# Ledger of designs, part 44: peptides against a protein of PDB entry 6A30

Target 1, 150 residues: chain A of PDB entry 6A30
Amino acid sequence: AQDADNVLQPIMDLLDSNLTLFAKICEKTVLKRVLKELWKLVMNTMERTIVLPPLTDQTMIGTLLRKHGKGLEKGRVKLPSHSDGTQMIFNAAKELGQLSKLKDHMVREEAKSLTPKQCAVVELALDTIKQYFHAGGVGLKKTFLEKSPD

## One batch from the design tools (peptide; aimed at target 1 D16 T20 Y132 A135)

Design b2_p28_1 (made by RFdiffusion4)
Pose (drawn by RFdiffusion4):
Structure b2_p28_1 (pose): chain A 105 residues (1-54, 100-150), chain P 28 residues (1-28)
Amino acid sequence: AQDADNVLQPIMDLLDSNLTLFAKICEKTVLKRVLKELWKLVMNTMERTIVLPPSKLKDHMVREEAKSLTPKQCAVVELALDTIKQYFHAGGVGLKKTFLEKSPD
Amino acid sequence: PWKEGTPKPITEETVTEAVEKMKEALLE
């Protein structure tokens, strides 16, 4: 849990002062649109940075084997991810839980 | 929970940099 906090700390320091500034000055729809968009952005950047997928093999270029995360690493990633979701739900001001769950991103 | 503070600019670059820092923290 402490490790997951440390992983999220950089992106939380960025969004905190902001998300906070918004919903204070945005209409509900405007806020929801921004969060939905920032959500897509975070999920996409994570997909393309910490988990980029894995060369000529014999003759026909095959994808390499993925280097598995350690068990502790897997757990930290799962928890940190589940935490960002709750962060964007924000207990009922942010995105609905139903939307986040079915988010294709 | 959200916290108040001095607003920071949000762009694709700043978000990427924050995620890269998350990658470093994860690998440590």

Design b2_p28_1_s1 (made by RFdiffusion4, then SolubleMPNN; from b2_p28_1, 10 letters changed)
Fold by OpenDDE base, seed 5:
Structure b2_p28_1_s1 (fold): chain B 150 residues (1-150), chain A 28 residues (1-28)
Amino acid sequence: as target 1 above (150 residues)
Amino acid sequence: MWKEGEPKPITEESILEAVLKSKEKLEA
């Protein structure tokens, strides 16, 4: 349990910091849509990066992170006004849509298979993320979370 | 520039970074 929590911490920190803001500024219907897209993105990213054999080109991921990291330095992100918050979410969702294009270029290297212990940790981590997105019934429905994001 | 300590916005890149950090912790 503690190992799963530790492994999930980077993802949870990112989600918690942003979803708290989204919950305050978004209508319920918009929030639900954002949650669905975030769920799919998180699950797909985890599947490709952790569960599926590690893709060879860490260099491509590093280059993508470096190219976008330089662009983030110069933009004084003005705190979006009420109208701008929705636009930021839409822009973030639009940028997330480009991840689908990354699927086609990732070459499978000899992936170190997860050990049984690591598999168990990942399974616990996935369950924790599902519970997080369900949010005691206020978030996404269990039936949606149980479906493959594909 | 996002100030150090401010929450990073959710983007494809930020999710990937978080997942990679999680993978590093899993492999440690």
Scores: peptide ipSAE 0.543, ipTM 0.880, DockQ to the pose 0.393
OpenDDE base, seeds 1, 2, 3, 4: peptide ipSAE 0.499, 0.522, 0.665, 0.035; ipTM 0.872, 0.876, 0.947, 0.567; seeds 2, 3, 4 fail the geometry check

Design b2_p28_1_s2 (made by RFdiffusion4, then SolubleMPNN; from b2_p28_1, 12 letters changed)
Fold by OpenDDE base, seed 4:
Order: C-alpha cells, then structure tokens, then sequence
Structure b2_p28_1_s2 (fold): chain B 150 residues (1-150), chain A 28 residues (1-28)
C-alpha cells in the first residue's frame, strides 16, 4: 500500500490539478476526449515507472509532476478567456506530453518481469487510477477503462 | 431497470470525489 501510494500520489496530484482545470474550461465532449488521452498517458507512465527501478523514476516523475504542478498553482486561475482556456489545455497537454517524452528518455531497459510485489503495486495503482478517471460515474466509462490493452 | 440516471456532467466536484474515493481505497 505505501509503495503504491508513493508512486500514485504525484500522478494523482497532477491529475487532480489538471482535471479540475479541464472540467471548468472544456465542454463535456472535449473533456471526455482529454480524459481518454490522459488515461493513456498515465497508464504508459505508470507502466514505465513501476518497471524501471522505482526510486530514480519516482523521483524523476515526482520532480516532473511537481515542476509542472507549480506552474498551475502560481497561475492564478484567472478565468481564462475562452482563448486562454485552449492555451491552458494545450499547455497542460504539453506538460503531460513531457511525461510522454519522459517515456522516450526512460531507456527501455529490458522489460524485466515484474516481481510479485511490483505486480501488486501496479494492480493497486491501476484500480485507483480507474476510479479517478471514472470520476464517480461522470468520467470515463468503466468499460473503456477495463479495455485498456495495458 | 437500472434507471440510466442522466449522465451527470463531469464537474470539478465529481472529479474531487473520485480522487478522494481513490485515495481512500489506497489506504484500505
């Protein structure tokens, strides 16, 4: 539980910040699309974080997430004019995209078979993230979350 | 007949609740 929390907390904090913003500025249909892309990104990031040596990558993800999270807090949510909302989505997507680029810099070390402990952490993490993206039934459908090929 | 409750719009509050529920589940 504690190890999973350590991995998930930075991701959840980032997601909370970004999704709150997206919920305010996006129409329902746009928000769903954004959530789907975020889901893919999070899944990919988690897979890499857990497969790679946990300490260095957690710190790196945490540092990346924290660096980007600070940008959102200092941004006084001036109700972005409709134009600013799009730019904020773009920036948030770009920031999340940097998590994707982190994917590219995370040397595909050989997919070492996850230890049983790592598998348990992944499962717990996945369940938590699924709940997050489901957003009490208003977010992504459970069927979509379950069909994730990951 | 599960009444398809009108899909509540995704709101900031619904997201916060989901995060809270997810955190609670991690602590169990």
Amino acid sequence: as target 1 above (150 residues)
Amino acid sequence: MWKEGEPKPITEESIRQAVLESKKKLEE
Scores: peptide ipSAE 0.029, ipTM 0.500, DockQ to the pose 0.058
OpenDDE base, seeds 1, 2, 3, 5: peptide ipSAE 0.028, 0.035, 0.021, 0.023; ipTM 0.490, 0.500, 0.489, 0.487; seeds 2, 5 fail the geometry check

Design b2_p28_1_s3 (made by RFdiffusion4, then SolubleMPNN; from b2_p28_1, 9 letters changed)
Fold by OpenDDE base, seed 1:
Structure b2_p28_1_s3 (fold): chain B 150 residues (1-150), chain A 28 residues (1-28)
Amino acid sequence: as target 1 above (150 residues)
Amino acid sequence: MWKEGPPKEITEESILEAVLKSKEKLLE
């Protein structure tokens, strides 16, 4: 649990002040919309960077990773569907065996497999970030957070 | 709960930077 919190700290440090501000100044519907967009962006970014190698075929992320992704893998990942991508990362974090399946979809560069311990931390981190976005009920609904972000 | 503080710029770039830092912590 502590490891997961530590891992997520950079993301939380970035978002905390903004989410607090949005909750203060935005109407509930607007807040939900903003949170959903942020959730999608965070999850998609995590999917591509933490568990999976960077998607080099995507211009936007590829460009950003070329600039900032020093020392990270620059492989191409071929996912069955974008809608299932987030679910796959959750499964990959939960089950080490799923990482090997994801690796089979990589082109040009093979993903570095996480250790079982790291996978466990990622799983906990994913649960923690869901709780973070739920924020005791002020944020996103649990039912939404359990779905794959599109 | 979300913490208070000075607002920071949220962009795709800033999120990527934060996620990369998170990955670094994961790999420590």
Scores: peptide ipSAE 0.718, ipTM 0.962, DockQ to the pose 0.892
OpenDDE base, seeds 2, 3, 4, 5: peptide ipSAE 0.717, 0.716, 0.717, 0.715; ipTM 0.961, 0.962, 0.962, 0.962; seed 2 fails the geometry check

Design b2_p28_1_s4 (made by RFdiffusion4, then SolubleMPNN; from b2_p28_1, 11 letters changed)
Fold by OpenDDE base, seed 1:
Structure b2_p28_1_s4 (fold): chain B 150 residues (1-150), chain A 28 residues (1-28)
Amino acid sequence: as target 1 above (150 residues)
Amino acid sequence: MWKEGEPKPITEESILQAVEQSKQALQA
């Protein structure tokens, strides 16, 4: 819990004052739009910065995509569209467990792969961020937060 | 639930900086 709080603190310090202000001055529909954009930005940034750096190897991306049954068309390693990458973060709890197994195959960027402990912390952090954006029902709906931010 | 305080600029860069600090905390 404390480790997840430490991971979340920089994000919360940035967002708290702004979200409080927006909640006071914005109409409900405007607030939701702002929150959706911020949610997308935070999730995509976390994906690229914390979760995806080890997955830059095309071979591993291909293996992950094969395991998840998404039919990669044969020829072009289509970089998972922004949607596919973000979906991997959202399932990050289960997927991070799979990433630990992929670590053994991650040759050069092993130093960037998350340990099982770090994966658990990130999973807890992501859950807390969802709760934070839900804000007891004042913020985003749970059904929205359960979907991958494309 | 959200705390009061002086608003800080929210940009892609400021979010990136915050997430990088989060990553540093994760690796500590």
Scores: peptide ipSAE 0.601, ipTM 0.931, DockQ to the pose 0.904
OpenDDE base, seeds 2, 3, 4, 5: peptide ipSAE 0.533, 0.599, 0.601, 0.596; ipTM 0.869, 0.929, 0.931, 0.929; seeds 4, 5 fail the geometry check

Design b2_p28_2 (made by RFdiffusion4)
Pose (drawn by RFdiffusion4):
Structure b2_p28_2 (pose): chain A 105 residues (1-54, 100-150), chain P 28 residues (1-28)
Amino acid sequence: AQDADNVLQPIMDLLDSNLTLFAKICEKTVLKRVLKELWKLVMNTMERTIVLPPSKLKDHMVREEAKSLTPKQCAVVELALDTIKQYFHAGGVGLKKTFLEKSPD
Amino acid sequence: ELVSAEEFKEKVEEAIEEFKEEKEEEAE
C-alpha cells in the first residue's frame, strides 16, 4: 500500500490542485468532459510507458517474451491502478463507477 | 451544480480510504 502511494504521488501532485480548481468553476458537463478526457490520457500514457509490449527469430520476426513483474510489483500496480479509478470517481463528483469500469482505455 | 474545493478533496480522500480499508479486509 505504501509503495502504491509512492507510485501515484507524482501524478496526484499534478492533478490535485487542478481537479480541485475545476469542479469549482466548471458546469457539471464541462467537468465531466474534462475528467473523461484526462482519464483517457492517463490510461493511455500508462499503457505506453510502464507496460510497453516486448526481433528476428530464425527468419520471420517474432515478438519477444515479456519480462514478468515481480509479485510485489504486480500487486503495487493493481492497487495503484484501482486507486486512480477511485480518484477519478471522487466519491460521486467525478466519473461514475459504471463509466470507469466499462472504459475501453 | 458547483462543488467547493474543500468538499471535493474530502470526498476524494474518503473514497480512497474506504477503498484501502476494503483491500485490507480482503488481504486478511

Design b2_p28_2_s1 (made by RFdiffusion4, then SolubleMPNN; from b2_p28_2, 14 letters changed)
Fold by OpenDDE base, seed 4:
Structure b2_p28_2_s1 (fold): chain B 150 residues (1-150), chain A 28 residues (1-28)
Amino acid sequence: as target 1 above (150 residues)
Amino acid sequence: MKVSAEEFRKKREEALAKFREEQAKKAA
């Protein structure tokens, strides 16, 4: 539903330009490794939010992720020079790494279990994110995405 | 070897589009 889209959009906005950049710059094997690390980061962030929801708002995940995505470019990125590419990857990775600190920046009101509706929203979001990372086989393999990020 | 960045982006966009389409269908 709309709630799932509200969760997804900030994540996708954060990832889209950077993933495109990485695909342009990195060799396939390097890209796959980067994708695996990003997947792990996203999944761990989502898992922590599921286990320890900071707020009751169903859209909190999206809102919080959006706050940490400030400064990232949106849309299609131009391919930088070879020398600039490495620095851009580093910067992008640093910015994306803010997802790992998401829990530390959360203002916790009351930790409670998710409602069934909230669980459904998260599950839909996760399924879509898996498809996003799979990208019709161009990205990560389904077998990898179906495993625990640990 | 590099992947096609364009194809990669396209497939990601398709994933999102399918999601939104399915959600719209469920809401109708």
Scores: peptide ipSAE 0.492, ipTM 0.890, DockQ to the pose 0.445
OpenDDE base, seeds 1, 2, 3, 5: peptide ipSAE 0.483, 0.483, 0.484, 0.485; ipTM 0.888, 0.886, 0.887, 0.889

Design b2_p28_2_s2 (made by RFdiffusion4, then SolubleMPNN; from b2_p28_2, 10 letters changed)
Fold by OpenDDE base, seed 4:
Structure b2_p28_2_s2 (fold): chain B 150 residues (1-150), chain A 28 residues (1-28)
Amino acid sequence: as target 1 above (150 residues)
Amino acid sequence: MKVSAEEFKKKREEAIKEFLEKKKKEAA
């Protein structure tokens, strides 16, 4: 629906920018690892943003990075430096804090359960984001995207 | 091997376009 597109457009633009950046700077294997971590971050951010009361982006990102960021150390990261890759993901996570606005757009009044229409929008949003990460087969595999981000 | 950022972008755009078109057809 047009409403879903309007809500998704900022996220899509952010993803386009970040994914393009990562593709430019990362070797293929590194890119895949970065995409996996970014995917986890996006999914967890969306989940928390939708389900939980508004949290500070910093607190949420910090928690997510603490929980999921440990996995980056094991990757053969041909980044300029390990710190650079982590920083890029951190920055991407910070930018993805804008996902909190998705809740604000969907929840008109107070933090309440999503209406069926809102649920449909969220589902479409998630599916669209999956397509961005899949990138016509050059990104993450569908099987990975269908699994829990944990 | 480094992925072409342009190719990656192109593939994303194509995939999204196709996906949205599919969803529109399913909704009609």
Scores: peptide ipSAE 0.404, ipTM 0.869, DockQ to the pose 0.597
OpenDDE base, seeds 1, 2, 3, 5: peptide ipSAE 0.393, 0.399, 0.402, 0.394; ipTM 0.866, 0.868, 0.868, 0.866

Design b2_p28_2_s3 (made by RFdiffusion4, then SolubleMPNN; from b2_p28_2, 13 letters changed)
Fold by OpenDDE base, seed 5:
Structure b2_p28_2_s3 (fold): chain B 150 residues (1-150), chain A 28 residues (1-28)
Amino acid sequence: as target 1 above (150 residues)
Amino acid sequence: MKVSPEEFRKKREEALKEFYEKKKKEAA
């Protein structure tokens, strides 16, 4: 459990910041669309991380995510103009997309099957993220989150 | 209509809290 939390916390922090921003700048329908795309991005990133040999150092993913998350200065989000909103979404997507580039730094160790412990951590992580995106019903529907991001 | 960012944040936090509490109970 603690290991999952350590891995997830940076992602959650990044998501929290971005989702807050999106909620401020997007209409509800647009927000839902953005959430869906963000969900797909997160899932694809996680799948790549799972298929890629586990970074032996879970700390590295956390650190990389934390380093990227810190770049979102808690600066007083001036209400961006509509043009600023699009750019912010793009920047947020770019930041999340950089998480996918972690793939390039992950040494292709042979697709080692995740240990049962690692599987449990990943499962817990996925469930946690699903709950986060569902947001007590104000976010994405459970039926959407349960479907393969394909 | 915009979703209240504060409400949205609160709901995310509550969802996580409830989830973690549930998992703690299952692990005990």
Scores: peptide ipSAE 0.458, ipTM 0.891, DockQ to the pose 0.532
OpenDDE base, seeds 1, 2, 3, 4: peptide ipSAE 0.454, 0.415, 0.454, 0.426; ipTM 0.888, 0.861, 0.889, 0.864

Design b2_p28_2_s4 (made by RFdiffusion4, then SolubleMPNN; from b2_p28_2, 11 letters changed)
Fold by OpenDDE base, seed 4:
Structure b2_p28_2_s4 (fold): chain B 150 residues (1-150), chain A 28 residues (1-28)
Amino acid sequence: as target 1 above (150 residues)
Amino acid sequence: MKVSEEEFRKKREEALKKFREEKEKEAE
């Protein structure tokens, strides 16, 4: 449990920092678009990191980050500094790629399933992440967060 | 229009607080 927490807490802190940044630099409608793409990235990354074997996870996460990163770039994000904002989002996505470390830390031992405690922490973290994205209605709608990120 | 950064921050802080509280309960 503590090991999982040690990994998840930095991720949540990173998300909080990035969400703060996006809120500062993005107009509301742009923010929503960014949040949607970020949400997809987070959810897919976490799912793959937790479910897939470590070796495939890194490749899959890399591929996912690349796919979603390109999607974010193609989004006509009218950021005040278009280049800087896009780069920041891309960097944030890359940083979220560190979610791959979640599995490496949680599953240091061979392809063992998460312990019940680790699962509980992950579930709690996921709920917290959803709340971060929702932010009492300022962020994404609950209905969006409750649906598949696909 | 930008979102209320303060409101957005506060709501995220509330989420984090709940996370910590729930973790504490789980550890008990």
Scores: peptide ipSAE 0.398, ipTM 0.851, DockQ to the pose 0.370
OpenDDE base, seeds 1, 2, 3, 5: peptide ipSAE 0.390, 0.393, 0.384, 0.392; ipTM 0.848, 0.848, 0.844, 0.847

Design b2_p28_3 (made by RFdiffusion4)
Pose (drawn by RFdiffusion4):
Structure b2_p28_3 (pose): chain A 105 residues (1-54, 100-150), chain P 28 residues (1-28)
Amino acid sequence: AQDADNVLQPIMDLLDSNLTLFAKICEKTVLKRVLKELWKLVMNTMERTIVLPPSKLKDHMVREEAKSLTPKQCAVVELALDTIKQYFHAGGVGLKKTFLEKSPD
Amino acid sequence: TEEAEERIEKLAEEIKEAEEEEEEAEEE
């Protein structure tokens, strides 16, 4: 849990002062649109940074084996991910839970 | 995730307080 907090700390420091600034000055729809968009952006960047997928093999170029995360690493990632989701739900001012769960991103 | 949960709670509270103040100002 402490490790997951440390992982999310950089992105939370960025968004905190912001998300906060918004909903204060945005209409509901405007806020929802921005959050939905920032959501897609975070999920996409994570997909393309911490978990980029894994060369000529014999003759025909095959994808390499993924280097598995350690058990502790897997757990930290799952928890941190579940935490960002709750962060964007924001207890009922951010995105709805139903939207986040079915988010294709 | 105690620190993350605290930040989420503070964020939700600050947003709800700002929405209540806007509703009161519209009523006045």

Design b2_p28_3_s1 (made by RFdiffusion4, then SolubleMPNN; from b2_p28_3, 13 letters changed)
Fold by OpenDDE base, seed 4:
Structure b2_p28_3_s1 (fold): chain B 150 residues (1-150), chain A 28 residues (1-28)
Amino acid sequence: as target 1 above (150 residues)
Amino acid sequence: TPKTQQRIEKLTEEIKKAREEKKKKLEE
């Protein structure tokens, strides 16, 4: 439980800010698309965070998320004008793109078989993230989250 | 964790509110 929470907190911190922003600026269909991309990103990030040596990668992901998340926090929630919304989407997409670059740097670590403990942490984390992305029914559909390649 | 659940609930409410606000703006 605690280990799962430690993995989830940095991800949730990023998601809280970004999803709140996207919820405000995006139409329902656009939001759904963004959520799907974020879902993929989170799944990929979790897989790496748990499969990779836990301490270094959590710090790197947390540091990358924090380093980029600090750029978003300083953005005073001015209700973005239509132009500001586009720029914010672009910035968020850029941040997501940087997470994809993190993907390329993290490719080097050999996929070690998950220990039973790591598997349990992954399962708990996945369930929590599914709930998070479902967001009480206003996010992604449960059926999508369940059928997503886990 | 309870904290995580609270975050989910908060996000849910924020998304819901944002949708309601958009719906209202479209009806004006």
Scores: peptide ipSAE 0.184, ipTM 0.711, DockQ to the pose 0.492
OpenDDE base, seeds 1, 2, 3, 5: peptide ipSAE 0.179, 0.178, 0.177, 0.178; ipTM 0.709, 0.710, 0.710, 0.707

Design b2_p28_3_s2 (made by RFdiffusion4, then SolubleMPNN; from b2_p28_3, 16 letters changed)
Fold by OpenDDE base, seed 4:
Structure b2_p28_3_s2 (fold): chain B 150 residues (1-150), chain A 28 residues (1-28)
Amino acid sequence: as target 1 above (150 residues)
Amino acid sequence: TPKTQARIEKIKKEILEARKKKEELEKL
């Protein structure tokens, strides 16, 4: 439980800030697309966090999320004009695109078989993130989260 | 955890409020 929380908290902190912003600026369909991309990013990040050694990954993810999150935090919540919202979506999409390109530069250490403890942490983390992205029915559909390739 | 549940409820509220505000703006 505590180990799962330690992995989840940095991800959740980034997601809270980003989703709050996207909820404000994005139309419902755009928000849904952004949520899907964030879901994929989180899933990929978790997959890497769990497959890599526990100590280096939290730091790498925290550093990656912090290095990319520092670009977004400087956006003082002015009510974005229609132009500002589009630019923020573009910047966020560019940041997400850069995070996806990081996929190619991170040396995939060979997927070691997860220990039973790691599996339990993953399951708890996945359930929590599924609940978070579902956001009581206002986020992603449960059917999407369940059918997402885990 | 209770903290995580509170964060889920917070983001739910924020998304819902943001939708309501947009729907109100579209009616104008």
Scores: peptide ipSAE 0.189, ipTM 0.703, DockQ to the pose 0.493
OpenDDE base, seeds 1, 2, 3, 5: peptide ipSAE 0.189, 0.143, 0.187, 0.186; ipTM 0.701, 0.689, 0.706, 0.700

Design b2_p28_3_s3 (made by RFdiffusion4, then SolubleMPNN; from b2_p28_3, 13 letters changed)
Fold by OpenDDE base, seed 4:
Structure b2_p28_3_s3 (fold): chain B 150 residues (1-150), chain A 28 residues (1-28)
Amino acid sequence: as target 1 above (150 residues)
Amino acid sequence: TKKTQERIEKLTKEIKEARELKKLLEEL
């Protein structure tokens, strides 16, 4: 439980800030696309965080999130004009595009078999993340989350 | 955990409210 929370907290902090913003500015279809990319990011980040040595990973999540999140934090919640919303979507899409490139660079980490403890942490974290991304039905569909190849 | 669930519930509420507001704005 505590280990899963330690993995989830940084992810949730990112998601809370970004998803609330995206929910405000994005159309339903755009939001769904953003959520799908964030889902992939979260899944990949969580996998790394659980598979890699615990001490380096909070820093990597925090660094990944800081390196990509530094562009988004300065959005003081002014109701974005239509222009601001478009720019925010563009910036978000650019950030997501950079994250996809980061995926290609990070594929090199050896798929070590998870220990039983790591598996239990992954399972608990996955359930929580699925609930988070489902967001009471306003997020991603449960069927998508369950059938995700990520 | 309980805290995590509370955060999920909060986010769910915020997203729902944001969508409802957006829908209202699109209908204006």
Scores: peptide ipSAE 0.122, ipTM 0.662, DockQ to the pose 0.500
OpenDDE base, seeds 1, 2, 3, 5: peptide ipSAE 0.069, 0.117, 0.116, 0.118; ipTM 0.574, 0.665, 0.663, 0.666; seed 1 fails the geometry check

Design b2_p28_3_s4 (made by RFdiffusion4, then SolubleMPNN; from b2_p28_3, 13 letters changed)
Fold by OpenDDE base, seed 4:
Structure b2_p28_3_s4 (fold): chain B 150 residues (1-150), chain A 28 residues (1-28)
Amino acid sequence: as target 1 above (150 residues)
Amino acid sequence: TPKTQARIEKLTKEILEALEEKKKKEEE
């Protein structure tokens, strides 16, 4: 439980910051697409964090999330004009695209079989993330979250 | 964890409120 929380907290902090913004600026259809890409990112990041040795993982998530999260200045987001919202979505999509490309450059360390402890952490983390992305029914559909190949 | 659940609930509420506000603006 605590290990799962430690893995999830950086992800949740990123999601907290970005999803509230995206919910405010995106149309429902765009928001769903953004959520799908964020879901993929979270799944990939979580997989790497749980599979990689604990010492490098918090730093890698923290570095991946900090490299991309430090660009989101906590400026009191005046509701950006329709043009500003589009630019923010474009920037977010560009950042997500860059993170996807990072997938190709990270040497797939051979998928070591997860220990039973790691499996339990993954399961708990997955359930929490599914609940988060479902967002009480306003986010991604449960069927998508369950059937996602990521 | 209870803390994580509370965060999820808060975010769910915020997302729902934001979507409802948008729906209202689209209907005006």
Scores: peptide ipSAE 0.062, ipTM 0.566, DockQ to the pose 0.501
OpenDDE base, seeds 1, 2, 3, 5: peptide ipSAE 0.062, 0.044, 0.055, 0.057; ipTM 0.568, 0.510, 0.571, 0.561

Design b2_p28_4 (made by RFdiffusion4)
Pose (drawn by RFdiffusion4):
Structure b2_p28_4 (pose): chain A 105 residues (1-54, 100-150), chain P 28 residues (1-28)
Amino acid sequence: AQDADNVLQPIMDLLDSNLTLFAKICEKTVLKRVLKELWKLVMNTMERTIVLPPSKLKDHMVREEAKSLTPKQCAVVELALDTIKQYFHAGGVGLKKTFLEKSPD
Amino acid sequence: EEEEEELKEWAEEKGEELKEKIEEAKEE
């Protein structure tokens, strides 16, 4: 849990002062649109940075084997991810839980 | 099961903390 907090700390420091500034000055729809968009952005960047997928093999170029995360690493990632979701739900001012769960991103 | 429940409560607390900051900013 302490490790997951350390992983999310950089992105939280960035969004905190912001998300906070918004919903204060945005209509509900405007806030929701921004959060839905920032949500897609975070999920996409994570997909393309910490988990980028894995070369000519014999003759026909095959994808390499993925280097598995350690058990502790897998757990930190799952928890940090579940935490960002709650962060965007924001206990009922951010995105609805139903939307986040069915988010294709 | 108890440890999983603690982790879920901890993850929810992060969202509640943000909601409290938004509510305080609206009051200011």

Design b2_p28_4_s1 (made by RFdiffusion4, then SolubleMPNN; from b2_p28_4, 11 letters changed)
Fold by OpenDDE base, seed 4:
Order: C-alpha cells, then sequence, then structure tokens
Structure b2_p28_4_s1 (fold): chain B 150 residues (1-150), chain A 28 residues (1-28)
C-alpha cells in the first residue's frame, strides 16, 4: 500500500494539476485528446518507474514531473481567456511531446520481472489511474483504458 | 487509503466538470 502510494502520489499530483484545469478549459473533443495523451504519459511514466530501480524511480518521476510541474504555480487560476487556455493546452502538449521523445533516449534497462509485490502495486496503481481517467464514465472509455498496453 | 480517498474526490470533481462540458456540447 505504501509503495503504491509512493508511485501514485506524483502521478496524482500531475493529474490533479492538469486534468482539473483541462476539464475546465478544454472543449470536449480537445479534452478527450488531452486525456489520451496524459494517459499515455502516465502509463509510460509508470512503466519506467516500475521497471527502473526504486532509488532512481521516485527521483525520475519527481524530476519529470518537477521539471514540468514547476511552471504551474498554484495561482488561483482565473479562468484563462480563450487565448490563455489554448496556450496552456499548447504548452501541455509540448511538454507531453517532449516526455514522449525522452522515452526513446532512456536506455531500455532490461525489463526485470516485477516481484509479486511490485505487480500488486502496479495493478492497484493502474486500477486507480484507470478510474481517474474514466472519471465516472465521462472521461476516457473503459475500452480505451483496457486496450492500453499493460 | 488517504490517497484513494483523495483520488476519488478528484475523480468526482473531474467527472463533474466533464459532465458539464458534455452537457454544454449537447446544447450546442
Amino acid sequence: as target 1 above (150 residues)
Amino acid sequence: SAMEEELKKHQKQVGEELKKKIEEAKKE
């Protein structure tokens, strides 16, 4: 449970900061696209965090999230004007694109077989994240979440 | 866990915002 929380917390911080904002500012079609990209990012980040040794993982998610999250100051975001929302989406998309490219440069450390404990943590984390992205049925479709490469 | 409760809370909030956006899109 604690290990799951350690993995989930950085992800949840990212999701809380970005999804809530995007849900407010994005049109339905744009939001769905953003959610899909965020889902991919989260899945990739989790995969790396789980596959990478525990010591580097918290720092890497934290660093990936911190490098990208330091720009979203907790300011009481007045509903940005339509232009501000578009810029935020563009910036988020740019950040997501950069994170996707970073995937290609990370040395594929050989996927060490997850211990049963790690598998359980991953399963719990994945279920939790799937529920979050599903957002009570109004977010991403279950079929999309389930077809995402486990 | 506290994390699960927080997640559920945020899920609900995001879900409500998404529902609102869907309803707005249906009126358009």
Scores: peptide ipSAE 0.044, ipTM 0.527, DockQ to the pose 0.137
OpenDDE base, seeds 1, 2, 3, 5: peptide ipSAE 0.022, 0.023, 0.030, 0.029; ipTM 0.494, 0.507, 0.523, 0.524

